# Designs tried in a protein design run: peptides against a protein of PDB entry 6MBK. Part 1

No score or structure here was measured in a lab: all are predicted.

Target 1, 240 residues: chain A of PDB entry 6MBK
Amino acid sequence: GFEMVNFKEEGFGLRATRDIKAEELFLWVPRKLLMTVESAKNSVLGPLYSQDRILQAMGNIALAFHLLCERASPNSFWQPYIQTLPSEYDTPLYFEEDEVRYLQSTQAIHDVFSQYKNTARQYAYFYKVIQTHPHANKLPLKDSFTYEDYRWAVSSVMTRQNQIPTEDGSRVTLALIPLWDMCNHTNGLITTGYNLEDDRCECVALQDFRAGEQIYIFYGTRSNAEFVIHSGFFFDNNSH
Below, numbering starts at 1 at the first letter of every chain, in headers, positions and changes, except where a header shows other numbers.
Peptide ipSAE is a variant of ipSAE made for these designs: the mean of its two directions, with the distance scale d0 fixed at 1.0 Angstrom where the peptide's residues are scored. Compare it only between designs on the same protein; published cut-offs may not carry over.
A fold fails the geometry check if it doesn't show the stated peptide or something in it is severely misdrawn.

## One batch from the design tools (peptide)

Design b1_p29_1 (made by RFdiffusion4)
Fold by OpenDDE base, seed 3:
Structure b1_p29_1 (fold): chain B 240 residues (1-240), chain A 29 residues (1-29)
Amino acid sequence: as target 1 above (240 residues)
Amino acid sequence: EEEEEEEEEEEEEEEEEEEEEEEEEEEEE
């Protein structure tokens, strides 16, 4: 068992409510609790998604719009999760002029400018779509879609997206995992995976934790890269 | 590399959508 706690220096995290052993499955998140590309398709966004090529091709953008639609929906199931998200991120899209000037001496400046350009272009495109497309009229963001909203959603997805298998296990898809975001991270071995049989994300304890200790997990390098949940596809190769 | 491929795919899709919008406008005139 665990509880959410606000740690003074590290923000929100998980605290053990009992002793947890190393290699114990202590945390799991069923697919039905995830924000996924599939949940986006099944939401108020679904009609627009079915007619917009960029939303169909770019699963991260589909998640960003799903996040915005759910944030704007007072009765959204994900409101408790969305309220735990930062209002601002330590991403290039939030860098101040002085931070950008510091980066001008580095190779990272190209990537920063690309990200700014692309995010601005995407915003302009989707602003037109949201204003003109018939299926956008039902979106709760229709009258309140700002660049700041889009920047926030993109940065939320970029920092929190995870690769998970589709329900049939045939493909990889993107997901936001509410309880993962609530765990503080440590460097180590990946202790997260997806269990297709139980249709859930699973987290195994890296070490022993005592009751009252903070739980740390490792699910990838916090690069701006997608957290690949290495689902050990335990294909039980025992069908020989 | 994956971000560059995703950026290239998005640029190609935006160019294809602009070309399709221009072709639809030319067919209506």
Scores: peptide ipSAE 0.007, ipTM 0.422, DockQ to the pose 0.000
Fold by OpenDDE base, seed 2:
Structure b1_p29_1 (fold): chain B 240 residues (1-240), chain A 29 residues (1-29)
Amino acid sequence: as target 1 above (240 residues)
Amino acid sequence: EEEEEEEEEEEEEEEEEEEEEEEEEEEEE
């Protein structure tokens, strides 16, 4: 048992409502609550997705547009989740001129410029698509699609995407995991995975937590994407 | 992840190149 709490310094997080033991499954998120490439296909974006090559090939971009469409939809199921997302990110796309100048002395400057260039191109492309494509006419973002919107969505996905199995377990797909993003990170062992039998993301407690303590989840030293991807998503039910 | 972010960035670059080629072909017709 946990509750979402706004911690003064750390933002949104989870607080234990009871004592939780190490290795206890305390959090799970069913697929139906995830923002996935499949939920994007099944949304108002679906008709455009079915006719746009980039959206079909780039699952992360499909999620970015799904996120933007749902953000622009007052009745979206994901509004409570989207409202917990940062307004800005510590990603290359948000670097100020002084940060970029500092990086000019590093090898990372090429990657920063690549990301900036690519994101700008993608925005220009999708701006044209949204303006001209017949299926874009139903998108809630049609009359309000800015580079700032796109940068935010891409950075949201980049920092928060997770690989999960497809519904049939035959492939991997991308997902944003509500409640998952609300856990503050700690260093430790991978405590997350996907249970295909129950069709849910699962998180086990890294350590004992007492009632009233903040729950920290280890998402690796890496972005939520790296962690979920590199965690062999199969919790082997090694309940032997 | 650095390798997967690099692979996703490489896939994004390849798709942007293919779309620039498709847009150039559509502007030439």
Scores: peptide ipSAE 0.007, ipTM 0.440, DockQ to the pose 0.000; fails the geometry check
Fold by OpenDDE base, seed 1:
Structure b1_p29_1 (fold): chain B 240 residues (1-240), chain A 29 residues (1-29)
Amino acid sequence: as target 1 above (240 residues)
Amino acid sequence: EEEEEEEEEEEEEEEEEEEEEEEEEEEEE
C-alpha cells in the first residue's frame, strides 16, 4: 500500500503505507488505465489518426495529441492524471535565451536547435491539419491549439513515455503510465516491467521500505534528461 | 541485458520515427 505525497524538493512521490519487502509486487497498472497509442486510436483522435501519416508513424506525437485531446475534455478518464503533470518542463523546448547561449559552446547546442526546429515544424504541420482536415473538426482542441499546447504535450510525452508491449505482444508501443509518474526515481536494477498474462505494468520494490518511507523506482539506465535528448521527437543530424 | 535490449529497441524506434518524418518532410517539399 502506498499514498501520494508531495515531497518538498522532489515533487510528488509515493510513500509506503505498510512495510514493503524487496522484490514485492506493490504497484501494478492495468493496460486499460494507460494512455497508449492504442487508446489514442480508440479516442476522438482516432478518425484523424487513421488519415494522418505522421500520427501513424510517430507514436510519441500520437500520444502528445491524445494528451491534448484528453486535457481539453472535462469528462476524460485521465483528467486526474493530467492534472498532476507539470505545467512546464526542464527540457530544451523550455530553455530561455540565456540557457541556449550557455549551450552554444557545447555540442548539445545542435541537438537543442534540432529539437526546436523539429517541434516548430511539427506544430506548423499539425496547425494546418487541425484547421483543414475534416476529422479534426470534432477535436476538443480545434479552436485552441497553440505552440505552447504542443510544446507542453511533446515535453510531457518525452519525459514520461514508456515502452510497453502491444496487446498481442508482437511489437512495442508507447504509453504514459499513471501512478508510475508519481514515483521518484533512483538508479539501480530495473524494478518495472510488463506482465502480458495479466496485461499490466508491474513495479516490484527495489529494496525493503518501511511504512512512512518514500518509495523509489527504477525504469532504466537513461536519465530523463538523456531520454529527452534521444527521444524520437528529434532528428539527430549527427548520424553523419 | 533486458535494459540494454529495451534501450536498443527504443533507439531503433526513435530512429525509425525520425526516418519516417524526414521522408514525409522530403515528400512535402
Scores: peptide ipSAE 0.006, ipTM 0.423, DockQ to the pose 0.000; fails the geometry check
Fold by OpenDDE base, seed 5:
Structure b1_p29_1 (fold): chain B 240 residues (1-240), chain A 29 residues (1-29)
Amino acid sequence: as target 1 above (240 residues)
Amino acid sequence: EEEEEEEEEEEEEEEEEEEEEEEEEEEEE
């Protein structure tokens, strides 16, 4: 097993409570614990989702609103997870004026400006939707939806979203995976995937860990600048 | 029309970002 520990320099991480062997399945997260587009549809957001084309088309925005609704809900099942999320991110949406000025000399300035424009447009659209749409009246964010809230939710999803199969395995969908976010990362082979038979995310140990050692996982590269979808959950090979 | 064009542009930009990230993950394997 493992336990969550606050490591002084690395923040929250997992520590082995027993010896774990390389290739051992040590961590799994059932679908019911994930924040998914499906859980968004089944939440207080579901009535609005069913009538808003952007929420239906853009799974990441659906997750961002799901995250905001659950954050604003004191009795949310995901409160323990949401409380572990950063309050700010090292994403372009949080860059200071001096950082943006530095980037003006780089090719990355186009992408930074695109992200700013898109996020601002989306915020303006959804601000109007939340103010006017009848199904938005039940959302806990109805009276408190700021750009800072939206920027935080988008950046949370951008840095943490994962691709997982739908329950029937017919399509991919987006998910926030609470226990992945609690792991620190190392370079290596992807050790994460989805078991459709057991309907869970699975992580195998990259190496041997002793009791009391920090567990590191690898589940794809995180671009700090882009909407990283960790595709690593598509284990095509049901070899287990 | 303008709100529809802005939403189509946002969907295309997100699909491009998702495709670029899938390509980067495939290049690192």
Scores: peptide ipSAE 0.007, ipTM 0.425, DockQ to the pose 0.000; fails the geometry check

Design b1_p29_1_s1 (made by RFdiffusion4, then SolubleMPNN; from b1_p29_1, 15 letters changed)
Fold by OpenDDE base, seed 5:
Structure b1_p29_1_s1 (fold): chain B 240 residues (1-240), chain A 29 residues (1-29)
Amino acid sequence: as target 1 above (240 residues)
Amino acid sequence: MEEEERRRKEEEEEKKKKEEELLEELRLK
């Protein structure tokens, strides 16, 4: 149905390998392929997660640490995905002094400073945790946990996190969806949802695509892609 | 779409607030 291609100006994206019709389910990502708070709990991070109040309370931070642990693990299932992630981001945490100075004249400066302060405080806290907590000894980041690492992980999650249902559909949790990150986006109707019966993210084609054309999807803003569609969390199996 | 954007913004603000509260609790320890 599609292949990964490096497009000249847009970077990595998806190209159709066959004709795809509008509203056709052409792309799906099973839960088992996602980086989730649950997969974090089930990973080497699990023991620390179970003992740390912040990791438990802040799913985005749990994902950030999950991402760092998996990045530091050569045999991680998610290595192919992690290697596609940018090394730096266009987020306030990466703003240079001149950019910050420019923002000082705007109300946005307060949010930027808050983000800097919070991220720095989190790093300081977790640096201590990693150095002292017994369950941190087995983490691959034990010997190397820098602010740059943490900044990168937090920014990765901030720009790529998605809301998906829990397995029972009772709650919303956070996930990184590798295939979404590999697709370029257009504005329009949200064409993504979660199928609970098949336990997968689903994307239907916004329009017809011919073989060889780049596929664009729309699943909301990258900063907070929610599968909360007006019709509910889930695509009914009968609609596909 | 506008309502969804508003909800997202509210959720982000709530998340920031929760994060700040947690960080303040850590400072007190």
Scores: peptide ipSAE 0.034, ipTM 0.611, DockQ to the pose 0.000
Fold by OpenDDE base, seed 4:
Structure b1_p29_1_s1 (fold): chain B 240 residues (1-240), chain A 29 residues (1-29)
Amino acid sequence: as target 1 above (240 residues)
Amino acid sequence: MEEEERRRKEEEEEKKKKEEELLEELRLK
């Protein structure tokens, strides 16, 4: 029902290959295609995860490391997805000196500095862990774990993470959803949810799309998308 | 919706606090 297209001004997006009606389920992504905290636990990172309190406590960091491990793995299932990720982001961690100087006169500077400081501390901690922990020896990033790598991974997760249910539906966890990242976004009604019975992310069309039209989706804020588990689709008045 | 935004902000603040606490615990070890 859709194809990937590089739109001139908006970059990569989805184009309808047929007419899609409003409220039609046109896109779904099974859990097996997602990068999740669970997939991180089941990966080469699993042994380290089981022994590191920060990885266990901070799902976003676990995803960041999972992303780095998979990026460093040529045969990773997620290589096609990872290759679509930006090399740099418009996050505070990538602010240029001039941008930081400009922000020095604003209240935002404290948040920027906090993010820098926290990220640097995390990197320093995990650098030591990777160098010294026995279970880190199998990680493909052991000899190539730079701050730039960590900054990239953290920023990737920060801008792309989604909340989804665990496999048993008892809790929420974090996931990167490859096909969501390929869609351009609009503001309006949240049209995404998670179907626990079929164990998949689901997206319904916000509006009618004709064959050849670009498909836009809305699933909340890009930095922290929440899926509706039980209540179906609802209007998110994120009127900025 | 305001409640959901508030909840989200609270969760983010709790995560930041937890991260800071964990980082502090790591420094003390």
Scores: peptide ipSAE 0.036, ipTM 0.614, DockQ to the pose 0.000
Fold by OpenDDE base, seed 1:
Structure b1_p29_1_s1 (fold): chain B 240 residues (1-240), chain A 29 residues (1-29)
Amino acid sequence: as target 1 above (240 residues)
Amino acid sequence: MEEEERRRKEEEEEKKKKEEELLEELRLK
């Protein structure tokens, strides 16, 4: 139904390979492809997760550590996805002095400082944990855990986390969804949801697209996005 | 959109509060 195309001026986007009708399910991502709190628990992070109260209580932090561990793992299934992530973000954690000064005149400054303070405290805590906890010895980030790494992971999760149901549907959990960022930035062209029966994230078109038309889903300028698509991080209705 | 943004902000604030509480509890231990 669609293909990734590198548009010279616009970067990577999706182009319809066939006519897509409004409300048609054209993109889905099975749970098995998602980076979730559960996948974090089932990873090399699992032993530490099982013993650390913060990781257990804070799914976003668990995802951040999961992201860091997978980034440090050359054979990670999610490497193609991770490589598409920005190196920097527009989150308060990346604000420069001039930006902070500008915000000092606004009520937002309190939130900025709070976020920075909390993130710094988390980093300090986990730095100690990684250095001292027996189950941290096997983590690929043990010898390379900087604040820059942590703020990147936290910002990645902050900007990209999605709420999805657990496998049993009893509660909600957090997930990073490969290629889903494309759907979220479609300027209202796509509606997203989760199908528990098929255990997948789903995108439906909000308008008709003709074959050859750009779906106006921009994933950025990185060539690795194409690799993610070709690696099966999404399925089209025509593939079954 | 405003309501969803507000809800997201409230959830984020509640999350920050929980994080602070957890961090304080861990420091006391």
Scores: peptide ipSAE 0.041, ipTM 0.623, DockQ to the pose 0.000
Fold by OpenDDE base, seed 2:
Structure b1_p29_1_s1 (fold): chain B 240 residues (1-240), chain A 29 residues (1-29)
Amino acid sequence: as target 1 above (240 residues)
Amino acid sequence: MEEEERRRKEEEEEKKKKEEELLEELRLK
């Protein structure tokens, strides 16, 4: 399996705890641990989701609200994961005026402004929904829903969303996968997939790793170590 | 407890103010 290690000066990363062979499954995350559109529908957000056309049409926004609701819930199962998320992102929604001015000379400016405008419009819409819709009264964010919260959640989803199959495998949906960010940037060291039979996300090694070998460094603002420790997500197949 | 509540309210008000400013800026863009 792998363990999370604090590497000096480099941050938290993954290290092999045993020899791992190429094509070996070393990490998996079952659906029940994922933040999905389905879990959003089954949460306190469910009643509102069922009546709001935008939430129904835009899975990323549904995830953003799910993330906000769970963040505002002290007893949320996903608290350990949420605590690993950055407080801010290097996304256009966080660009300062000077950065935006610099980008005005580039073709990217249109996309930046589009993101700003869209996000602002979404926020304004949902602010009104949260204030007026009866099903919003049960949301933990009812009295605390700021643009800062919204842009954070949207940016979190934008940077971390994954496509996974629906429970029945008939369609694709969106998910936030705890610890998965530590695996995604392995530059060909690992690959990821979804196993429908076992209903889990899977990481497979693309090369051999030796025990004690560093695999990946996580450059996130917070250590996923606490999440790993608390969630027990490392299902090391200790069976071999 | 009262000081913590006051501080929390002040932080919330500052956040709202920043939000309004941002929304105004975004409306102008």
Scores: peptide ipSAE 0.031, ipTM 0.415, DockQ to the pose 0.000

## One batch from the design tools (peptide; made by RFdiffusion4, then SolubleMPNN)

Design b1_p30_1_s4
Fold by OpenDDE base, seed 3:
Structure b1_p30_1_s4 (fold): chain B 240 residues (1-240), chain A 30 residues (1-30)
Amino acid sequence: as target 1 above (240 residues)
Amino acid sequence: VDPSEFVLKRPKKNPADDAILKAMWEKRKK
């Protein structure tokens, strides 16, 4: 199949190494490779998670802290994945003042301000938790938890979080899906599902891709405001 | 294969803002 490539305009993406046909199952990711709320509970974060109501209530924040703990762990299984993540994002938490001024004339400004307010409040709360909670003493980020760290983790999760079924299929949980989340967006239909029998994410090709072409997927029906605010890109010729 | 809605968390759409968003994005990519 495919390889990870840094494209000049889109950043990291997947490139076909052979011809891939439409509807071909070209990519699958077993649950064991995913960063999930469950893997966060089973990590060094687990003791803190079990006692913090916000971590329990907000799976995206649990994933953000899981990502930070794993990033700070040299022997983390997810180090190869984490190293492929951008160091900065094109999301509102990284906007300059002039960029925010452009958005002041848009309805998007309310979501931007909400994101700033929520992220700042969460950081202040968790800074105190990390400093004072007994179960935080074992976290590799105990002495190195900055706003920049939290901003990065929140942005990573915001741009990459997905809903997947739990192992028993009875509920939904949040996951980061390594390798698959490298696919950039194009217009089309959702071609990714979860196979519970094989316990894996499965992606079929949206269209024919030739060897050397970038492999795109459809992220779902979204406006450009949604893509800018939550995914960190503007999509030309958006059908929605 | 039940299309389990891989809902990348869906924010709400506003198409009226696209021109401004495009201008901002084009500035950021320069």
Scores: peptide ipSAE 0.353, ipTM 0.768, DockQ to the pose 0.173; fails the geometry check
Fold by OpenDDE base, seed 4:
Structure b1_p30_1_s4 (fold): chain B 240 residues (1-240), chain A 30 residues (1-30)
Amino acid sequence: as target 1 above (240 residues)
Amino acid sequence: VDPSEFVLKRPKKNPADDAILKAMWEKRKK
């Protein structure tokens, strides 16, 4: 087993409660527990999604709005998960002006500026949509949709979005994977897959973990720039 | 499909940028 723990350096992560062996299937998450573009379509957001081209074209934005709608819904199934999410992130949308200035000498600055520009434009667009679109009236965020809300949701999705197969396996979709996304990054190989037969995300242990050790996964091949700009952390021992 | 696949914009790797990124990150965490 494992438990969620707040580690001093990494923040929240998973800790083994027993010895876990390499390649052991220690964690699985059924589709029904995931926040997906499909669950967004099947939610109170569904009617708006069906009429908004941007929501349809950009699954990450659909997830962001899904996350906001569920956060604003006291009876949401995902409340326990949402409450585990950071209230703020270490990604560019939360950077102070001095931090942005620090990045001006880097190539990363272009991505930062793009994030600002895109997020601001999206917010302005969707603010108008939420205020004016008939299908937005039933959204729990109708009366409270701030830039801070949108920034948080976009950042949550940016740091935690994953590609999974659709229910029929015909295409890929985006998902937030509760519990699994608490695993912090280490060097290694991808050890997470999707089992279509059982309709679940499956994670096998990257290595042996002893009881009391933090369980790490490999997020994939990324530079530190990618980690800082999109995941909100720097990885000192990054092999990539 | 691997659920661990992230949709990320990929900046070109620059070792000089890593030093700056590290310094920025370390500053942010203090």
Scores: peptide ipSAE 0.368, ipTM 0.785, DockQ to the pose 0.280
Fold by OpenDDE base, seed 5:
Structure b1_p30_1_s4 (fold): chain B 240 residues (1-240), chain A 30 residues (1-30)
Amino acid sequence: as target 1 above (240 residues)
Amino acid sequence: VDPSEFVLKRPKKNPADDAILKAMWEKRKK
C-alpha cells in the first residue's frame, strides 16, 4: 500500500504504508483511469478533435485541451486527479524575465524560446478555433480560454505525459497516468511498463521501501537541463 | 513487463549548464 503525501521540499509524492520489496508490483493503473488521446476523442472535445488537424496531429495538445475541458467540468471523473496537479509549474513558461536571462548563457535557451514561441502560436490559433468553430460551442472553454489556462494545461501535459500502447498494442499513444505520476524521481532503472493482457500500467518497486518511506521511481535518462526545462525540477546528484 | 519508453519531453543533455541551472533552481526555491 501507499498514500499520497505532501512532502515539504518535493511537494506531493507517494509514501509506502507497508514494506515494499524491490521488484514487487506495488502500483498499477488500468487504462480506464488514464487521461489519453483516446479519452479526449471520446469526450466533449471529440467533435472538435475530429475536425481540427492540429489536435489530430499533436496528441500533447489534445491532452492539454482534454485536461482543460475536464477541469472545467464539475462532474468529471478526473476531478480528484486534476485537483492534485500544481496550479503553477517551475518550467520556463512560468519563469520571470530575470530567470530567463540566466538561461541565456546556457544551450537550453533555444529550447526555451522555442517553447515560448510555440505555446503562444498554439494559443492564438486555438483561441480563434474556440471562438469560431461550431464544435467548440459546447466546450466549457468557450467563454473563458486564457493564455494562463493554456499555459497551465501545456505545462501539466509537458511534465506528466507518457507514451503507452494503444489497446490493440499496434501503436503508441499519449497518456497522463493518475497516482503513478505522483512518484518523485530518483536515480535507477525504469520499473514501469504496460501490461496489455490486463490493460494496465504497472510499476514495480525500484528498491526496498519500508513503511513510511517515500516511493521513488526513475523517470529515465535525463540531464538536469532536461529536468529543469521539461519537468520543472533540478535533481541533485543526477547520474546523467 | 516490457519497460515502455515513458518519453517525457526531453531537451538535449548539456552537463555544462548544470551549475547555472542549479543556481537558478536554488534562487527560485527562495
Scores: peptide ipSAE 0.366, ipTM 0.776, DockQ to the pose 0.217
Fold by OpenDDE base, seed 1:
Structure b1_p30_1_s4 (fold): chain B 240 residues (1-240), chain A 30 residues (1-30)
Amino acid sequence: as target 1 above (240 residues)
Amino acid sequence: VDPSEFVLKRPKKNPADDAILKAMWEKRKK
């Protein structure tokens, strides 16, 4: 029904391989394929997670470390997904000084500075944890944990993290959703949900897509500042 | 199908900021 394609202007996206009708369930991703806080707990990171209060409190950081551990693991189930991730992002942690200066007159500058301060503090904290904590000794990143690694992982999670229900539906957790997160944004309505009975993320088509057309989804109501600062793109025709 | 609130953190809209953001983005894409 669809394929991954590198679009010249938009980067990687999904293209329809057949005609897809509006409201058609064209894409679903079972929980077992997701990178979640739970999969992080069940990974080599689990022992450290169980003892670090920041990992426990901040699911996005848990996902960032999970992503780094899996990237460093040649036999990781998620290697095919990780290989599709950008090596760099168009988000503030990758901005040049001149780009940051350009934002100084905007409200977005506060979020940019917050992102820098928080990321730097987190890196410094976890660098020390990885060097000193007994449960960090088995992590594949033990001897290779740079700011560049952390910047990449944080940016990957920032641009791609989603809220999903826990298995029992009692709480929300954070997840990276492979394949689905390749869909680029357009104006519209949310067409992605979670089916607890089948334990899968489900996406229905926002509109009719013809064979050969890019499949877009609506990321939700966001400003262009939100898209630039958190997703790494500007959306010219943003209705929100 | 409960729409999963894909909660990305929301800054408020500012049209003046959008013009600057667009100009920055266009510069970065060149």
Scores: peptide ipSAE 0.381, ipTM 0.778, DockQ to the pose 0.223; fails the geometry check

